# Peptides against a protein of PDB entry 6FRK: the designs that were tried, part 302

Target 1, 411 residues: chain A of PDB entry 6FRK
Amino acid sequence: NEEVLNAMLKEVCTALLEADVNIKLVKQLRENVKSAIDLEEMASGLNKRKMIQHAVFKELVKLVDPGVKAWTPTKGKQNVIMFVGLQGSGKTTTCSKLAYYYQRKGWKTCLICADTFRAGAFDQLKQNATKARIPFYGSYTEMDPVIIASEGVEKFKNENFEIIIVDTSGRHKQEDSLFEEMLQVANAIQPDNIVYVMDASIGQACEAQAKAFKDKVDVASVIVTKLDGHAKGGGALSAVAATKSPIIFIGTGEHIDDFEPFKTQPFISKLLGMGDIEGLIDKVNELKLDDNEALIEKLKHGQFTLRDMYEQFQNIMKMGPFSQILGMIPGFGTDFMSKGNEQESMARLKKLMTIMDSMNDQELDSTDGAKVFSKQPGRIQRVARGSGVSTRDVQELLTQYTKFAQMVKKM

## One batch from the design tools (peptide; made by RFdiffusion4, then SolubleMPNN)

Design b2_p29_4_s3 (from b2_p29_4, 12 letters changed)
Fold by OpenDDE base, seed 5:
Structure b2_p29_4_s3 (fold): chain B 411 residues (1-411), chain A 29 residues (1-29)
Amino acid sequence: as target 1 above (411 residues)
Amino acid sequence: DEEEELLKLLEIARKLLEELAKEEKEKEE
């Protein structure tokens, strides 16, 4: 029994190390799991694998809990949120994602660019903020981040903004000058929350980086970025352990809405490769994919229209990074879609949808859309002209639709 | 079961994307 336990724990420890979990945490987890497993209960014929998985799951849940309640903004107050993190961590993009999240929740939200170190930082923030219709502040001429942050915070406080997000300079290396600048900004604006942004792809470096920030500034929250496809997020455990601060959000892709509140159970389930059916259900329900019942009923009757295909493409596009969705389903490897293939697949779906936007209701709602077009070739030419594509592109779409309709009829 | 219905929709979406990806590889070859 002990040999079987040790073999299974070795496999789990290997998988956790491959998921970028820090080697010290993996060792501690192994010891804690060994201490929590009753060897006598394992002898009683219980599924030893399920017992070990459950014990590992419980210990991982404890590792993501810092024992500190996450800061939350107060409605009707001016809440100042300062962002800190390395260059390339996704900090600036994450500021915009968080601002957009609060704006969609009905908060009066704004952005301040206090990154004077990186050329074009303000242009990047301005571009993201303008696309999301979020008010912003920054300077092209002021080089002191303390002045920019102070003036921006004062301006937006006077205008009764509820969420005031301050982006700061990120650097590639831990430099004393970076930490001093962060302290000066923090002292000047007196933030209600300091958010450390961490890139999940840095793996084993997460602990050392997170600790260096926590030792210099009062980090109270963590946001983990680049949790797309291949990043299992084991570095997030290291960030929590080092900062003693909760993960509040995760960045799950490049889109402004590829941003979600952190949930412990789904995250650990995904880390273990168990999938996240609960998080998948929640995500689908949040997307208001309500027309699914009508589609499922049509599918049961072997009906699949061009409109039904269009609605499925809309659903796929709303779900965000498809690699993440597939990674939430048990038995789908995270490797199913490479990042390159995902962007290309989304561009194709968008092209196909643009062609279908030029179709009429008779074409879209036909149980045999391909036959409608084959009977009247002038429809193909109309749709091609309307969507700015070739007649061949429309014929290819109809061929794809026919293949899909045949495949769906076999499900 | 809402879970079973959701899994079916995801399986449809998966199969649609797999066929799109195959047709692309066949065009690049």
Scores: peptide ipSAE 0.046, ipTM 0.588, DockQ to the pose 0.099; fails the geometry check
Fold by OpenDDE base, seed 2:
Structure b2_p29_4_s3 (fold): chain B 411 residues (1-411), chain A 29 residues (1-29)
Amino acid sequence: as target 1 above (411 residues)
Amino acid sequence: DEEEELLKLLEIARKLLEELAKEEKEKEE
């Protein structure tokens, strides 16, 4: 039993190290898991693998929880949020994402560019803010970030903004001058929250970077960026351990909407390759897919119509980035659909839906849509003409429907 | 293969619905 436990723990530890979890945290986790597993219960015929997985999951959840409640903005108050992080961490993009998130939630939100070091920082922030219709402040002439930050915060306080986000300079290296500048800005504007933005792709460097920021600036929150399919989430654990601060949001891509509140359980599940079924369910429920019960009942009876397929295509299109949905399902690797293939797949779905828009209710609601068309080939020609496609395109749709309907009947 | 991608999309949509139905039943019980 101990040999089996040690072998399984070795596999888990290897996977965590491959996910850029810090070696010290992996060692501690291994010890904690060993201490949490009752070897006597393992002998009683319980699924040893499930028990070890549960123990690992529980200890990873503890590593992501710093035991500190995340700061939350107060509605109707002026909340100053200062962003700190290295150049290339996605800090400026994340400022815009957070601003957009709060704006969509009905907060009066603004952005301040206090990055005077990077040429074009203000232009980039201005471009992003303008696209999202977020008010912004910055200067092309003022070189002191303290002055810009102070003036911008004062301006937006006087205009009764609720969320005031301040982007600061990021440098490529840990430079004392950068930390001094950040401290001067923090002292001048007195932020309610300091957010450290970390790039997940930097792996084992996450701990040292996060620690260097925390040792100089009172980091209270962490945002992890570049958690798109290729990014190893293990750096997030290192950031929490080093900063003793909660992860509040994650960035899942480059789009302004590729930003979500951090959820511990889904994140750890994804880190372990278990998927995020719960987060997927939550996301589907948020979409108010009202006809799910009727579809489920039809599926139980092995009934699947062209209309049911059409409705599923609509649902898939409403779910947003399908790559994110796939990455929530256990056994679907994050690399399963490249971003390029997703756009092509969505265009194909739209084409198929356009063909089905030319079908009548008798064709759409038939339990054997392909048979209706096979019995009356004139229907294929009508649908082809109505949708502006070839008869071959309609036949291909019917073939896809038939394959899917057969799969649904076997499940 | 674009067809294989579409089939996988649909399998996912189904699994989602099955999980939703399971959670709804567990709340009613």
Scores: peptide ipSAE 0.023, ipTM 0.477, DockQ to the pose 0.020
Fold by OpenDDE base, seed 3:
Structure b2_p29_4_s3 (fold): chain B 411 residues (1-411), chain A 29 residues (1-29)
Amino acid sequence: as target 1 above (411 residues)
Amino acid sequence: DEEEELLKLLEIARKLLEELAKEEKEKEE
């Protein structure tokens, strides 16, 4: 029994290390799991694998809990949220995502660009803020981030903003001058919350980076970014351990809506490769995807139209990065679509949809769409002209549809 | 079961995207 336990724990520890979990945390988890498993209960014929998985899950849940309640903004108050982190962390994008999140919830939200170090920082923030219709403040001429932050905070306090997000300078490396600037800004604006933004893709470096920020500024919250990529989020455990601060949100992609409140259970399930079916259901329900029941019923009857394919492409586009969706399904690795392939795939989906936008209802709703076009080749030429594509592109779409309809009929 | 139905839809969406991604790779080669 102990030998079986040690073998299974070795596999779990390997998987956690491959998920960027810090080696010290993996060692501690291994000892905690060994101490939590009753060897007598394992002898009683219980599924040893399930027992070990449950013990591992429980210990990982403890590792993401710093034992500190997450800061939450107070409604009808002016809440100042200062962001800190390296330039590569996605900090500026995350400021916009958080602002958009609160705005969608009916908070009066604004953004301040106090990054004077990076050329074009204010233009980037302004572009993101304008796209999201979020009020913003910054300067093209003021070089002191303390002045910009103070003036911006004062302005938006006077205008009764409830969420005031301050983006600060980042650098590519930790420098004492960066930390001094962050301290000066923090002292001037007296933020209600300091958010450390961390890139999950830095793997084993997460602990050292998170610690360096916490040792210099009073980090009270963590946001983990780039959980859409190869990063399984093991670095997030290191951030919590180093900062002793809760993860409040995760960034799951490049879109402004690729941002969600941190949930411990789904995160650990994903980290272990168990998927996140609950989060997937929540996401589907939030997106108000088209009537899936009607499609499922058609599929049971072996019916699949070009319209049904179009609706599925719309659903895929609404869901955001498909790599994330797949990563929520048990047994689907995050590696199923590389990031490069995802943008190309989305561009292709849009192209296919544009071709279908030039089809008529008879073509879209036909149970044999390819046969409708094959019987009347003039339809292909009409659709090609209407969508500005070649007749070959329309034929390729019909070929894809036919292949897909055959695959769906086998499901 | 809403979960089973959602999983089927996602599997359909997955297969669509897989075929699209394969055909993109074949066009780049």
Scores: peptide ipSAE 0.039, ipTM 0.570, DockQ to the pose 0.132
Fold by OpenDDE base, seed 1:
Structure b2_p29_4_s3 (fold): chain B 411 residues (1-411), chain A 29 residues (1-29)
Amino acid sequence: as target 1 above (411 residues)
Amino acid sequence: DEEEELLKLLEIARKLLEELAKEEKEKEE
């Protein structure tokens, strides 16, 4: 029994290391899991795999909880939120995402660009803020981030803003000058919350980076970025361990709405490859995919039209990165679609939809669309001309549809 | 069950994308 336990724990530890979980945390987790498992219950023929998985899940939940309550903004007050983090962490994009999140919740939100180190930082923030209709402040001429931050905070306080987000300079390396600048800005504006933004894709470097920030600046919250299905999120555990601060939000893509409040249970489930069914349901409900009931009923009857295929392609495109959706389904690893193959697949879907946009309702709504085209070859030529493609491309689409309709009938 | 129906739709979408990706690979070869 102990040999079986050790073998299974070795497999789990390997998977956690492949998920960018810090080696020290994996060792500690292994010891904690060994102490929590009742060997007598394992002998009784209980599913040893489920027992170990449950013990691992419980210990990972403890690693994500710093034991400190997350800061939350107070309604009707002026809440100053200062962002800190390395260049390339997604800090500037995350400032805009957080501002947009609070704006959608009915908060009066604004953005301040106190990044004077990066050329075009203010233009980038202005572009993002303007696109989201968020008020912003910055300077093209002032080089002191303390002056910009102080003036911007004072301006937006006087205008009764509730959420005042300050973006600071990010550097490529942990330089003492960066930390001194951040400390000077923090002392001048007296933020209610300091948010450390961390890139999940840096893997084992997360601990050392998070610790360096916490040792110099009073980090109270963490936001983890680039959780787009490629980063397994193990670096988030390292950030919590090093900062002793809660994760408040996660960034799940490049879009301004690819941003969600941190939920412990779904995050750990995804980290273990168990999927996130709750998050999938929430995401589908947010997308208002209401027309799916009619499709499901047709599928139960073994009916699948070209229109039904088009609607499925629209749904896939609305869901965003399909790799994220697949990563939310139990048993589908995040590695199923590489980023390269996903972009190519999405471009192909868009091409197929463009061909289908040249089809008429009789062709789209036929129970056997391929047979409609085979009976009247002039339809293929019309669709090809209308969509600017070859007759071969239309025939390939009809062949794909036929194969797929046969596959759906077997489900 | 709404969850089971959603999972079926996503499995259909997955199979569509898999077939599309396979045919793209076969065209590059």
Scores: peptide ipSAE 0.023, ipTM 0.552, DockQ to the pose 0.095

Design b2_p29_5_s1 (from b2_p29_5, 19 letters changed)
Fold by OpenDDE base, seed 3:
Structure b2_p29_5_s1 (fold): chain B 411 residues (1-411), chain A 29 residues (1-29)
Amino acid sequence: as target 1 above (411 residues)
Amino acid sequence: EEEKERNEKRLKLGIKLLEEKRKEAAKEK
């Protein structure tokens, strides 16, 4: 029993390291999981793999909980949110995403560009803000970020803005001059929240980077970006551990809508390759599509058909920001979160829908669609011919459906 | 000249922040 446990834990630890989880955290998790598993209960014929997965999941949930309540803005007050983080972290884009999120929630939101170091920082912010219809402040002539931040905060306070987001300089490296500038800005504007933006794709460097920021500025919140890439987000655990601050949002693409509130359970499920059904359900609920209630109810009952998948694809197409929602579906994330633009992702989805358009009602409405096709392989050939695709493309679709349907049955 | 103007703006800001803190401390008394 102990040998089997050690072998399974080795596989899980390898998968967590491949997901960019810090090696120290993986070691500690392994010890905690070993201590939490009763070997006698494992002897009684329980699914050892399920037990280990549950113990791992429980310990990962603890690693993303800093034990500190996330800051939330107060309605009808002026809330100043300062952003900090390196260039290339997605900080400037994330400022616009957060501003757009709050604006869509009916908050009077604005953006301030206090990045005087990067040429075109203000133009980029202005372009993003204008596209999203978010009020903005910055200067082409003022080079002091303290002055710009202070003038912008004062302006928007006087105009009774509720959410005042301040973007700062990021630099390419952690430099003492950058940290001093951030401290001077923070002291001048007295932010209600300091948000550290971290790129998940930096892997094992997440801990050292997050620590360097927390040691210099009072980081109270973390936003993790580029979770649409090859990064499974294991570096986010390192950021929480180093900053002792909650993850409040995640960035899941390049589009302004590629942004969502952080949820622990969905995030850990995605990290483990289980997919993010809860995040999908929440995103679907947020968009108030009429057909969603029936689908959510089926998902709660562990029912999922090829038709339900088709309807989800139609809903995703109606929603616009395609990359986010597909990245939440098991098996679609890896293939659809690839560097393709929104149009390429849409074309892939349209291809899958075209395959399903060649299916009959018996195939679409089966609670075990993959079994219908496996019992009668001639159906795969019919669908492939009808949709103008290979039999392999149909099998890949059925494999993706099966992964999703198996996950829905585990909810 | 630009450094002098920046320093003057920072000084004005610092004075304003000190005055606000003084007003807050005077309301708590």
Scores: peptide ipSAE 0.056, ipTM 0.633, DockQ to the pose 0.005
Fold by OpenDDE base, seed 2:
Structure b2_p29_5_s1 (fold): chain B 411 residues (1-411), chain A 29 residues (1-29)
Amino acid sequence: as target 1 above (411 residues)
Amino acid sequence: EEEKERNEKRLKLGIKLLEEKRKEAAKEK
């Protein structure tokens, strides 16, 4: 039993190290998992693999939880958010993404460019802010970031802005002068939150960089950028450990919409390559499901139609950034999260809906829609012609429906 | 049974998270 445990822990530790998780955190996790697993319960015929996976997952969840509640802005107050981070971390882009996020939520949001070091920093911020219709402040003539930040914060406070985001200078190297400048800016504007922006792609350097920032400025929040489908998320654990600050958001691409609130469970599940499976379960258990009785009742009876799938796609399309939620649903995660952007996923859903718009009520309302089409292949050809797609596209839709309907029948 | 219960729990969350996002998006209109 101990040999099996040690072998499985070795595989998990290797995968975590390959995901750029700091070696100290991996060692600690291994010890914590060993202490959390009752070897006697493992002997009783429980699925040893599931037990180890659950213990690993639980300990990774603890590693991304610093035990500190994330700062949240207060509605109707002036909230100053200062951004800090290295050049190339995506800090300036992330300022715009966060501003846009709050603006969409009905917050009176603005941006200040206090980056005087980088040529064109203000132009870049101005371009991003103008595209998003976010008010901005900066200077082409003032070279002191303290003056720019102070004047900008004062201006937007006087204009009753609720979210005031200050972008600071980022340098390529940890320079004492940069940290002194950041401290001077922080002292001048008295931010309610200091956000450290970290690039996930820097891997093992995440800990040392995050620590250097935390040792000089009171980092209270972390945003991890470049968590695209190929980015190793392990650096995020190192940032939390070093800053003792929660991850509040993640950047998942270059677009202003490629920004989402951090969710621990999906992130850890993705980090383990398990897909959002367990994080979906735990969050379901916490969620009192009182409001959608009709869908839950159909699902309890193992009934899932093509119409029910169509209605779910309509709901998904209405909600905007759904990539996280789809990735969490078994059978949607791997096949729907093609390496494509959110727009490609939306276009794919719209294509699937267009195929279903060419189906009749008998096909849509069948509890075994795939069997209706398999018994009468002429239906596939009719739907394909009606929707302007190939017979293969209709078969792919029916395959996806079948995977989902089989999951619901197993519920 | 455990895999069944797990998939049920997952689906229910996905639905609720979808509904919460829908309620949030509806408040933004």
Scores: peptide ipSAE 0.019, ipTM 0.463, DockQ to the pose 0.022; fails the geometry check
Fold by OpenDDE base, seed 5:
Structure b2_p29_5_s1 (fold): chain B 411 residues (1-411), chain A 29 residues (1-29)
Amino acid sequence: as target 1 above (411 residues)
Amino acid sequence: EEEKERNEKRLKLGIKLLEEKRKEAAKEK
């Protein structure tokens, strides 16, 4: 029993390391999971794999929780949000995404560019802000970020803005001069929240970088960017551990809508490669689509049909932005998001639905749709001709369905 | 001249921040 536990924990630890989880956190998790698992309960013939996965999941959820309540803006007040982070972290783009998020929620939102170090920083912010119709402030002539930030914050406070986002200079290296400038800006504008923006793709460097920021400025929130790429987001755990600050949002693409509130369960499920069935269920429940209860009940019973997948795709098409939602579907994750913009992801989803529109009720309602097609290969050729696609495209859809259906059966 | 104007703006800001801190400290008494 202990050997089986150790072997399974080794697989999980390897997967977490491949997901850029910090080696120290992986070691601590292994010890905590070993202490939480009753070896006697494992002997009783329960699905040992499911028990270990559940114990690992619970411990990862605890690692994402810093034990600190996330800051939230107060309606009808002036809330100053200062952004900090390295150059290339997606900080400037994330400022625009957050501003747009609050604007769409009916907040009077504005942007301030206090990045005087990067040539064209103000032009980039101005371009993004103008596209989103967000009021902005900055200077082409003032080189002191403290003056720009202070003048901009004062202006927008006097104009009764509710959300005032301040973008600061990012640097490639941890330089003391950067941290002193950030402290001077923070002291001048007295932000209600300091947001550290981190690139998920930096992997094992996340801990040291996040710590260096927290040691110099009062980081209260984390935003993780580039979760659409090959980065499984394990570095986010390191950022939470180092900053003792919650992840509040994630960036999942380049579009201004590729931005969502952080959800713990979906993120951990994706990190473990379990697919985000729970997060898909939660998002599907948030849509208040009445037909979702029947789907959730089928999923809980390990039943999943091609029709159930079609209905999920229809729901996904209603939710937008598609990149984030597709990344939650087991087997559609990283490979589907990495190769296109939101429009291409929609076009692919619509293509898959068009293939399923050429299937019959026996094929759509089968609990083993892939086996129906494997037993009668002539069905693949019929569906391919009916939908105007190759037999390979139909086989790829059936392969994706099989991966998802196998995951649902393991729940 | 630009450096002098920048220093004057920073000084005005510093005075304002000191006045705000004094007002906060006076509310805590």
Scores: peptide ipSAE 0.044, ipTM 0.616, DockQ to the pose 0.004
Fold by OpenDDE base, seed 1:
Structure b2_p29_5_s1 (fold): chain B 411 residues (1-411), chain A 29 residues (1-29)
Amino acid sequence: as target 1 above (411 residues)
Amino acid sequence: EEEKERNEKRLKLGIKLLEEKRKEAAKEK
């Protein structure tokens, strides 16, 4: 039993390392999971895999929780939010996403560009802010970020803005001059919240980067960016561990709407390759697609048909940055998006839809579509011929559908 | 001249922040 446990834990640890989880955190998690598993319960014939997955899930939830309550803005007050992070972290884009999020929630929101180091930083912020209809401040002539930040904060305080977001300079690497500038800006504007923006795609470097920022600047919140289909997000655990600060939002792509409040359970589910059905439901609800209520109700009842999957694929094709939404679908995130660019992912989805276009209503509307095909193998050959694909391609689709339908039944 | 104006603006800001901290410390007493 202990050998089987160790073998399964080794597989899970490998998968977590492949998800960019820091090696120290993976070791600690392995020890914590070993201590939390009752070996006697495992001997009783319980599904050892489910028990280990549950223990791993619980320990990952603890790693994402810093035990500190996230800062929230106060309505009717002037809330100053300072952004810090490296160049290329998505910091400037994230400032615009957060501003747009609060504006859509009915907050009087504005943006300040205090990045004097990067040529065209103010033009980029101005372009993003103008597209989103967000008021902005910056200078083309002032080179001191302290002056720009102070003047901008004072201006927007006098205009009774509720959310005042300050974008600061980034650097390509950790530099003492950057941290000194950040401290000078923070001292000048007295922010209510300091948000560290981290790129999830930097993998094992997340710990060292997040620690370097926390050691120099009083980071109170974390935003993780580039959680699109290739970034498994394991670096987010490193950011929480190093900063001891909660993740408040995640950036899922390049569009201004590719921004969501951080939810622990969906995030860990996605990290484990379980999919993010809750995040899919939330995203579907935000889009106000007419057919969404019927689908959400079916998902709540643990019902999922091949037609429901087809309709989801149509919705995903209507929803821009396609790769993100597929990554939220159980069984599609790891197997579908792990190989190729966004265009390859769309081509694969179109191929799956073309296979389903060759199915009949009995096959599409069955609550167990895979069982309909397994009982009559001639259906697979008909669908394969009708769609111009191999019988293997149809079997792969049915395998993916079965994985998803089994997850929906567990909700 | 621009550097002198920048230093004066920073100095004014520093004085304002010191006065605010003094007012906060006086309210806690």
Scores: peptide ipSAE 0.068, ipTM 0.630, DockQ to the pose 0.004

